# Designs tried in a protein design run: peptides against a protein of PDB entry 7UQJ. Part 142

Target 1, 160 residues: chain A of PDB entry 7UQJ
Amino acid sequence: PELYQNFNITPPRGVLFHGPPGTGKTLMARALAASCSSDERKITFFMRKGADILSKWVGEAERQLRLLFEEAKKHQPSIIFFDEIDGLAPVRSSKQEQIHASIVSTLLALMDGMDNRGQVIVIGATNRPDAVDPALRRPGRFDREFYFPLPDVKARFKIL

## One batch from the design tools (peptide; made by RFdiffusion4, then SolubleMPNN)

Design b2_p17_3_s1 (from b2_p17_3, 10 letters changed)
Fold by OpenDDE base, seed 5:
Structure b2_p17_3_s1 (fold): chain B 160 residues (1-160), chain C 160 residues (1-160), chain D 160 residues (1-160), chain A 17 residues (1-17)
Amino acid sequence: as target 1 above (160 residues)
Amino acid sequence: as target 1 above (160 residues)
Amino acid sequence: as target 1 above (160 residues)
Amino acid sequence: EEEERRREEEEQYLYVV
């Protein structure tokens, strides 16, 4: 948030962190939240795992996504971090596909419904951007992508 | 163990670590195991994932839980860490519900069967305490809960 | 690579890292990749999760494994790290079993097809080596196993 | 120079995120 404001760049609605697992995507999302949080301006950080949205919220996942976005808006400035967002990608089983398609459709609608003036940033982390629904990677959704290479030892100490 | 003994607090049978994913629940459970391990007193740390208990041990999960608790008792002082313990919560599908209910019932019985004098601590980690079976959150089971907020930068350096 | 070359040991085709979750298997695999990467010799590190191979590449998993091994060969010296490789173990459901069996068979064939002169190392990480298909643990595949005990504080600082 | 440039590129990558 502040980083984008400081650069006079319209904050993207969604940022996709992609790269090999454990490249620090989750860590970076948190470091960003912590770095943007001052005593005067606390950023509320919400986190969900893609697999958790599918498995743990069966039949309520859409509602829980809506509540998450409402709560994020209520507690702005806020970050919604979706870890393993590619876990929302349909398992190609007919019944799971329909549930996954509904959840993805809900997420699309929620990202489209974000007022551009809202101080809510969505960060998605994936190990496979190609497994993320292409509709999520469109402008106004996850329209910025950051590749997380495997840090060498030196780069790792900088993320810690 | 020693931490609770040093504070003259009756060691809980079970501690539930809950909070947003990557808040260091798994890291803290290990830091606790490491901090309680001295040259004179090595703590044996056992770890299982909730999803793994369900998926990888289908039809043997109950037996593997029993073996885990027996091994933990044999190697006391010990910690049993269940990561993603909310993965033992039933997916509301009729056939999975029965399997999950049996596994949860076994875990309940094992926690109830722990002699309070045994130097076995059970730590459950979840991102959603409300998705954990309420029966697991009762006294004599996971009766202590620790919320893991998103660490600020300062708090993070204290956990590392 | 260099570690095995420095010790005049024929580099194993596959190394299985096993031990309790978060014992640093994923961290060690990366530290190895970083330690073996010099300015003169960059190691390309590829990472896949076992569960991701099954869920996210349904019907294309075999092709994606082939592409991964081809890309690793093209970018040699390289490491292919399979996190949660026991996630390739069949869930004992008839239709998933067939898909899992095909993926495992493809991985077996790819590991068997690695020219021993190729600078491609495969690292598998699991919390349960007994849940890994025994065929993967045979000579010429994951023929070396490294147990990751819970590091004490001292051992943990050596892995970081 | 190349280590500094890579460090600056990594820092820019860390600071632009």
Scores: peptide ipSAE 0.000, ipTM 0.236, DockQ to the pose 0.048
Fold by OpenDDE base, seed 2:
Structure b2_p17_3_s1 (fold): chain B 160 residues (1-160), chain C 160 residues (1-160), chain D 160 residues (1-160), chain A 17 residues (1-17)
Amino acid sequence: as target 1 above (160 residues)
Amino acid sequence: as target 1 above (160 residues)
Amino acid sequence: as target 1 above (160 residues)
Amino acid sequence: EEEERRREEEEQYLYVV
């Protein structure tokens, strides 16, 4: 968040952090949030886990997403971080319950409805970028992707 | 890693990294592994996710834990990192399946069976330290805990 | 931190965290400080930014470094974290102002003068390890290095 | 009680960074 301001870069609406488990996606999002608050400019960081939105809020997940985005907008500059976003918005399958389709549609609409004037960044983290609905990876949504490689076992063996 | 020597503290066999999601627990464990290897001393880093051990190895999780500890001992100095360890060893409830109780008992026995002469460290990461079986948090197991606060400015002021 | 003792490795006085901007170096250093404080043993964490030492303390930077190390020694166990240490100790060039050379020499002397009995760790973070004076990277100083890889350099160059 | 505990859990995830 400060990274974009520190670099005078217009924040993308959505950034997808992808890579194997424990590559630091979630840490990076928090480190970005922490790095992006100066003494003059505090950033509000919202974190949600994709699976928790589905499991904890059966029938209210869409409302909770709306409230999250509203709160993020109210407390801008802000970051919304979705950990394990593949849990929230899995690839559309013919077996996808209408509930999951509605949640994905709500998230899409919320990301599309963000004014670029809004200082709200959405960061999604996933271990399985191919398990995320391609609609979320389109321009104006999670249109920027960051691969978090495992430090190659060999690069670990070279540092180790 | 280095701080214990700098502090003349006997290394615990087990270290629990706890704190909110994305506070850097996994990245810390990896950076610590990378940190403790010099050109002269390579450390082997093993990573497992708690939920993956339960889900991928139904009925074989105990065997996989034994193999992991054996391999870590064979390739010492080594670190075993359990990400989301609360998924592997949740607090014992009266409703806990015998399978989960067996896995926890195996992990306890493996940690107790580590010779202090063994250069094997076990790091557990959790977002919910209170959801980890208290038996794992006893002396000789995960007896040292590291809180990864969110960079709350106040927690920074207490450590600063 | 703790892993060096866990591996019977003599703690380096200095650890260099290097890697591109926003890789979590600063967050890691803070998490290390937080992690190494138990209820029984609080660690004092001192943070300074390399550029701030040069800019805020024109003509007093050497004195401020001495005071910082003295305070860290007084409040041991302690960590000194230098963020953007390449700003404090750039590679020696023939064009380097005598002021910068004096600051570097002071930092070298302070790191060399730390007794290994002293429970003071120095962590330097840089985005440009090759821009740090090689004298700081010698044994007994920042003799251990940690690479914080970017997730995909190309994706960061598109967001940067 | 469950809504308060849920709000406390949610507030634990609200970080002013």
Scores: peptide ipSAE 0.000, ipTM 0.221, DockQ to the pose 0.102
Fold by OpenDDE base, seed 3:
Structure b2_p17_3_s1 (fold): chain B 160 residues (1-160), chain C 160 residues (1-160), chain D 160 residues (1-160), chain A 17 residues (1-17)
Amino acid sequence: as target 1 above (160 residues)
Amino acid sequence: as target 1 above (160 residues)
Amino acid sequence: as target 1 above (160 residues)
Amino acid sequence: EEEERRREEEEQYLYVV
């Protein structure tokens, strides 16, 4: 928040971390939360897994997402980290179960409902960015994407 | 603390993070500290390395451990993270130097002296869980162990 | 190797990963090794800790470093990862023990003796880049440095 | 003393969440 304020950067509503499995996306997100917390400013870190939201909260996933965003808003500045977000928000297909479509629609609405002035950052992590609903990757949602290349490619990207 | 209270889980006095080197144990401990904090509740994170306690504080290591636990208790809720705890608390052998035996004994006493109601969590990280004194791995000390598999295996565990 | 060849980049002899503790330096180095290894091309990953070389090999540390570099050369393409390299190669002071000075001198000579055509990359990781002997940070040794910022600063660096 | 204090400050990560 102050980080974004100090840079006059509109805090992105959402950041998508994508790249091959084990490239440190989850680790980076946790680490981001840890380091955005300064001695002066606490950042509340909420972590959820896409598959866990579907499996643990069958029939209440939409409500749990709403509660998560409300809690994150209450505890600003905050980070909501969705690990394996492709499990929560798969690409919409004609064969997509109505339940998945409803959850995706709820997440879209929650991302849209965040005030751009809010100190809530959403980080999605996926190994399959193309398996994430393109609607989540539109401006005002996950508008920034960070490729977590295979660390060879990270070595390249840093060495470049 | 509240997380453990809300789950009626007796807060473990100690958690052992073990696994191959560079599996993100240290980073997870930091991320845990940063996630258990909330805007309302500061978790003080103390980090020490096992080898640094032995090398930097020759003859004062026991005192430094006591001071660390006192400071952690003063700044509750807190996490004490021992990185490379196998360097501090090697398996007791008949050839173990008296200095190492004294330090291990001090750490055992400090772990035992923590009130189960205290908001101090100790996290030990090691690459060699079998090189840690089995006395530290007993109930009431490091009673919970978490394996940090190699990132490839983590990639598998995340894809599973 | 081929990665650097394909880019006509002289493979850096050494890469210094530096930044606050638990910023994922070790994890990145392992991940780099894992990802430069394709199914077709295995990269041999050698990992040593600076403090372990001093403590385990008192009086043979120079020989162990030579053997490590010879083994890495024999198993090309390879990565030598020195975790906590500041423990192996502290800043030279008038108070530096002759043993430490000899080890640092051996590492300098080994880094200088690497053929630029060799498929051996050395990665040093430190939390204290200023505690590493500046001689190791000169061109032809650890000629590339990667800051592993606090993951907030990583968020900043990626968001910038 | 200042290097010890800096080490103590570097070893004290106050996680304020």
Scores: peptide ipSAE 0.000, ipTM 0.281, DockQ to the pose 0.069; fails the geometry check

Design b2_p17_3_s1 (from b2_p17_3, 10 letters changed)
Fold by OpenDDE base, seed 4:
Structure b2_p17_3_s1 (fold): chain B 160 residues (1-160), chain C 160 residues (1-160), chain D 160 residues (1-160), chain A 17 residues (1-17)
Amino acid sequence: as target 1 above (160 residues)
Amino acid sequence: as target 1 above (160 residues)
Amino acid sequence: as target 1 above (160 residues)
Amino acid sequence: EEEERRREEEEQYLYVV
């Protein structure tokens, strides 16, 4: 947030957290939401899991995305966090159903429709940045990308 | 514990989080305690700092460890997180006071005494896995190790 | 960084991360240093632990703070992260040694001496915001505070 | 000594970044 102001960098509309599972992406997004709230200005944190938007909201996912962005805009300043965004916004070249293409198109339109004067940040988290539609990684969308490196792989398989 | 039951994986008695300072070991332990709690089944998270058990509970550290494990067992499912466990359980070959040897022996006995049917997970975090008593890193104790690399500053630098 | 631009808030010279231990303050500071570096503009991240500046640099802590701020200014854009800042800058009303009062005074002077046009951010992390000298929490110093809650079980239930 | 060694190791890990 203010680091980018101090660095004279235009704030991203979206930030992509990427890296292997259990690297703390979801935790970091939550901690950022906490870190962005002050006594004077509490940030509303919205969380959605990509797979949940597809599985829970089959046939209404586009409407749910619209409502989410409207609610985030209504409760500014806000963060919208999409956990496992590769589940919500898979690569368009994947033979995934027509439903995914519509949802991705809706998310793109919602991100493009955010006024830069709006106090809404979108954070996507994925274990597979290459599985995220490249259109989301363009300037004015998820134009900032955070790699969360593995704490060593062999370690993680032992805890899950 | 329940994560592992849900995954049909034998729950580790202990997990060692290791890596440089500020790599998110403590944060990850808390996030795991998060991820394992549901509406129906809340996980009780116990946190102790290794240095605090030594400095605050001088002469009672063994009793405090016993009480901690009993309380964790009583409030199953539970996580016991030891932050800076190298401060609690230094290498036995170090010329550290007889007090440390007794505490380490107590912790070993408590970990060995955990029934695998118990829903208690022990997580140790350290910046120095080699400063932790090797006896703690044996099967049936901290038999799982997670290296938390420095979140690569370069992966960080790509995001501004 | 950019969150504060998006929030139309003047970027703090200093940010205080506070909250219970292991809520991810240090990880967040590191990830923010991450978030603030690009291929074109790498951020130099300086980390110091409050207790270390006191214990390692007894009698030179003031000089080390000056050097740290000079080095951060030389390598702009930069972040200076003080982990456990309550150890470096305890409340002046505490009967702590004259050394702590001098160090706090030096840190205050260094923060006040930062030009707002400088690309240096100072982040302090503490488990005890009330143990930090209130003079550091004034406008132009650590004028922004980020609460890192325990990922309390209830906060998890609201977001999943 | 052990705190100093801890800090030196922590600093070494910081310089590798």
Scores: peptide ipSAE 0.000, ipTM 0.237, DockQ to the pose 0.082; fails the geometry check

Design b2_p17_3_s2 (from b2_p17_3, 10 letters changed)
Fold by OpenDDE base, seed 4:
Structure b2_p17_3_s2 (fold): chain B 160 residues (1-160), chain C 160 residues (1-160), chain D 160 residues (1-160), chain A 17 residues (1-17)
Amino acid sequence: as target 1 above (160 residues)
Amino acid sequence: as target 1 above (160 residues)
Amino acid sequence: as target 1 above (160 residues)
Amino acid sequence: EEEEREREEREQRLEVV
């Protein structure tokens, strides 16, 4: 209950952080984890990179995702943060279709299988929301999106 | 002398940056390195992730740590920054005891072996100070701790 | 055309972000990507870590770099951001010479092979510009350098 | 491989205390 109240999300909803890279999505996901953690209620934060799951675990990515979600459930209240989730679940393109389709299908099933009473929040961060498979952005999955605006263009031009 | 004056630390002290993830520990450790670097005195910054040392160098992590400290000494004044140091030296748990114990023992020996005249500073960053082996947090090692508070909850709620 | 106008760079120029670690180089590279992206013109951002390319792809790093540049070209306008590029292309030292020399040689060839009409920008971030192979810092490669100054020493001493 | 997997799993447990 309380974890989801802190995020103002209804389980099993995922939150997609999108915006320009380095707008602090990872920073914010991590900061959220700590703000929702108190002395009485520690939140376990699981961080994965989409590309790392795909590359390190070729042929095992599905199993690794399952293990991650099981572990998150075991250590609830928990946050699963997928950094660069577009690397894990890119929009289906023909030649990488099978491996990506399996991983996406597994992630979809895991998100759909999250019990509403579970205290597991999934946060995906991407620089390219349109490169994330639309199936992940449907209701009951990453159904909330937060745009991370750039630090003011004026501040950047002073550094460049 | 001067490097340690800039940090207001007595060698061979390490500094533990702890706080919620994304509070800018890595950012600050990194920022400290450059403030202590001038045109006349460049500081060499060595960054390692605890996780990467453990995973990439299974059975060689001890050697890699030794090499890192030797390289830091060779390129002094220098900063060794361990990001996610809790991944390198987690609190001793029974089943991973041997590999972690060896790495921790090596890191302890390297920190204890730092000459007081050396211009090598060690900064560890963690989100979980309690997950860092207490042996690393003793005097003469990571004996100073800095808490990185969350960016104001109000600033986060404006982004969410 | 427009992407390079937004960066005020002439293709095929790379930009080296250097400065103290956590001065926001990664943050800025990422922030630049999004400021140059509009509703009409999305920029694809490719992030790689130098150390990850070297370690994950031992013997395949050259191929992975080629694939990265091909993918960036395919998804232009795009930014390739190498975080910690000094980990990918350290200054040549004798014993690691062959593997590093091959990767550096490949990256040099890829940067030199970027067509002036391509809408691919390469940003390298490093904490140690002097640890980056000087061959990468030549005209037509990372020929622009931006120093990321530390957040004011006064602000750091308040956190320390 | 399996020990590396268990290590990656443990390291990716950031317990936010």
Scores: peptide ipSAE 0.006, ipTM 0.186, DockQ to the pose 0.064; fails the geometry check
Fold by OpenDDE base, seed 3:
Structure b2_p17_3_s2 (fold): chain B 160 residues (1-160), chain C 160 residues (1-160), chain D 160 residues (1-160), chain A 17 residues (1-17)
Amino acid sequence: as target 1 above (160 residues)
Amino acid sequence: as target 1 above (160 residues)
Amino acid sequence: as target 1 above (160 residues)
Amino acid sequence: EEEEREREEREQRLEVV
């Protein structure tokens, strides 16, 4: 919060890490969580996978998102890291429409409902930024995007 | 500078990143450097390795540290990142005492000599925080410590 | 192994990660180790720094490399990660020639001696691919190279 | 000395589960 207060910049409610798998998105998010913690001011790091939220909490995904944001708010300063957020928030035009639309709407509302003074940072990681609902990428949500480039695509195909 | 003004916390002259090797300490330091930059206000990122300072500049390590801090001061706002700072500033009780004691004393003096209003952040990274001279970990020096845990096994699966 | 069997690609004996320091080379190597591990099939990750091999094992560096490869072979499937491999295998024209030449020759022989069916992957990381002996970059050794670009300055701005 | 080397070697052997 205070970091952002000095810049008169509304603290970004969300940051989108995007780039191919294994570009270090999750690791960067953890490292950020660690690096914003001090001995005096521990940052609580919450991690969820988009697919896990959908698969484990069929019909309760919205409630689980609410609980996650409430817990993050209770344990401020905190980071909520959504790994594979494209699994949680697919583009609305994909045929898995209704359940995903509800979850996306809940996530949008939760991000919109964060007080700009709240010490909760949301990091979404995706391999497919274009598969994330554009509504999540609007100002006041995941309004900052970080591209994690592959080590050259040709190169990764060569390791695995 | 302004970031720390809001907390009424004397800007930590140094931040210690510690944790197992390959937990992203160096990557985080670079990400911090870049994220604190703006298009208008570029942060200059200086990187040195503890072992390189000792090995390349035998007998000149103190002078090189002074030059580094002067250059960082000239290019404010700046980050000085010491990778493997335990190689530069081993605990004084280690038998390699005299040369290391001098280098440590110089680093201490340079950190102590930083104006609290200076736009120079020092980040030390180590895999062995206990191998760093406790004098460097005192208030006004590396007074903030960040643990970079091994990404939990489950978390590593999430990066790729 | 099975991943490489499907592609009819002889598993690369070595992969060179190159790019500026703190681009996530070490982090990627660890992430790869983790992602190629399953609960059923743990990958053993061996990490060595080029400079540490030279400094800690003065006169025994060759033996230590042999032991490392033997141990990696014993604990298959495994990854050997050489951080700062330019410290281990500098270009032969550097004045520290004789000791380095012997170490490089040993590393070359060890990489050449790996059975193509061995479940040992060697990853070398360097900030200076041009400082690595070209002999290590030949087919059957570090024959695959991955450039880790600096995260674009703009991308870094958005993380913090 | 050997036990410290074995500890350093064990710390360098991250069994990535």
Scores: peptide ipSAE 0.000, ipTM 0.321, DockQ to the pose 0.097; fails the geometry check
Fold by OpenDDE base, seed 2:
Structure b2_p17_3_s2 (fold): chain B 160 residues (1-160), chain C 160 residues (1-160), chain D 160 residues (1-160), chain A 17 residues (1-17)
Amino acid sequence: as target 1 above (160 residues)
Amino acid sequence: as target 1 above (160 residues)
Amino acid sequence: as target 1 above (160 residues)
Amino acid sequence: EEEEREREEREQRLEVV
């Protein structure tokens, strides 16, 4: 809400940051979290890697996702940032194990279950937006997409 | 200074961030401030908008600028970030009121009065570098300029 | 050279970017690469993940590292960025296979073999600087270290 | 495999234009 109020935008539930590696997706997500937090109102930032959810939470990934969303809801206003989200939610058309389908289905249900008035924002970062399940990219989920180009030659001066 | 010490560079007094709206100028200034702060050494970040200095401080803008620079000096190491600095320091060739000329003259004097060894960095961000008074862009002031390109027109839809 | 000339710094051979995940290490490396090219002089940016060098190049990692450095030398001025370098060059005190020791030894030799006048810069990014072999952190290698703090609730005092 | 390796190599050869 306030994040989006500061941007004068209708709050999406999810925002997809996509672009080549090292274009600042993770940095921007953190900086947006920081920019929208005041001395009066701290935003809680949760970060997870998509690959870590699959590898570290084998057999419990769905439960851990539910816990993450409930924790984010408890600590509103909050941001859930999924780095490398293509690792969590690969395209359903890939011959993937039932486990991946269940995890993606759980994430979809959690995003669908969020109230748009809730102070929880979900940001997914990927280098491969086309590798992300199209179901996650539908309205009411990651319905806003943000391409991070490589800092071209001219972006050069500004950072140093 | 520490920003520049970390880089082993001669500290410029001022850095101009320029590029189209939403290219991450403000974000980068904040991220640089963050990156150069350790657990042992906190950098104080001061942010002002150029337009706010003109509109909110009418008749006292010069005094408020002096106070800002003294506060930054007191809280060294520090960064002063001027967002939309073209609002504060428009080109002198524009038929501007004497008030704008006085404010710019005060900012020039404050930047000229900084010791290069001082741990105060000034960052100006603008969408229109050509609208910034060339006197601010001279050596010893905003002598380093940093262009943030638009993420290509398609990527612009995504970040802003 | 020119990268460092633009910075007015003595060229280190290597720069270590360290800090928690998503602090902007990769972005900063790309941005630095960007900052030091002009329309007249393009910098070639090479990016590799430390873990990919170990996993994808098993048995050929040393050869691939040599090829990378020769390619970077051929395309001067250039930057070699190693993301997650702690995956490539873990601490020698870890009971790791001879393969890791050989890869690290090769990287050390390649960095030691660089002419300080060469227009090749090596940037390593890690979330765990203490997991990087101390031999890489010695003078003439990754002798400059840059800490990227999280925009923590505490970094809010610094950035906001 | 070779095209994917060349694509990964091309994506890794980001000419910072």
Scores: peptide ipSAE 0.000, ipTM 0.225, DockQ to the pose 0.071; fails the geometry check

Design b2_p17_3_s2 (from b2_p17_3, 10 letters changed)
Fold by OpenDDE base, seed 5:
Structure b2_p17_3_s2 (fold): chain B 160 residues (1-160), chain C 160 residues (1-160), chain D 160 residues (1-160), chain A 17 residues (1-17)
Amino acid sequence: as target 1 above (160 residues)
Amino acid sequence: as target 1 above (160 residues)
Amino acid sequence: as target 1 above (160 residues)
Amino acid sequence: EEEEREREEREQRLEVV
């Protein structure tokens, strides 16, 4: 409840943070997780890189995603943060299609399988929202998007 | 001596920094390198990404690792920081086995070949210690592990 | 004009930021973009990762590069920042040669095609300047190089 | 250069904090 109120999201919804690299998407996700943590209610924050799921877990990426969602559910309230999520679920191109299709299909099923009673939020960060498979950007998945602009000098003076 | 005292490590030992992405592993490695540098004793800091060694140096990764360790020894006291080291030495999976096996074998030999009198520290950063080949986590290699937790709100107010 | 004066570059020239990871190459590129932005003249900052262009846009990387340069020209004054540019244009190795050769050839043509009247700066960041295709480091392309050393203790005490 | 490096490390710290 509070976690979803803080993100102003109706569960089960993913949040897509998009904007140029180093605009603080990863930091903001951490900041939000910390801000939603109290002494009484610690939020468990899970973080994975999209490229890491593809490169390190060839043939086990689907299993690692399942385990991640199970662990997040076990440690609720929790946040799953996918940094560089467009490395996990690139738009389907012909030569890597099968491996990407299986990982994407698994992530879709895991997001669709999140019970509305689960206190698990999924945050995806990308530099290119158009490089994320459109199936992930549908209602019930990453259906909220936050744009992280480059901080101009005036915005920097507000964060300093 | 001072370098190893500052890291509280017994030479020749590697240090594995592990924890979620953006927990400051890379920043801490840099902070430690600078904190161990004095006007009298500048520490040379070498940094490589695991994914970069695999992708950019196909067939020369082993040679580049040897050159890196030779250069680090030449410029001692020195730190070799492998960011995303689990991209360099993933747990042996059947389909990429030969290339990874050669790179891992080279890194093992280079770490084992560090004389206890050498003022070279190796720091590996990973988001997944279990994705690093267990052979690297043995005594005389990456035998110290530092966990980088997510900063909670209280930890943030100390860094602001 | 001011943008090129601020970078001290003669258009059309690329700037290569090189140095160890997390030496602030990405952050400097952002700081420079912000410092060159005024209330009257906002600089549009485009950022791409080299690895992302290869992995996410297999067969369309060339088109995405063209679109990026067109968009940068449309929103001039602008900066195109390629983070990990050595992931985009690695030195030609035999097994990935064709895909890399086409992307490199496209980037070369786009940099060569920048009109001296265009207020578009290209910044490439790399941890390994020798891993960037030498054709990109020629006059009219990335013909200025900035080394980002590790901050020593004295530089840190000024930033603390 | 030093002020930009200061701003840069402050922003890196802000990105890690």
Scores: peptide ipSAE 0.000, ipTM 0.258, DockQ to the pose 0.034; fails the geometry check

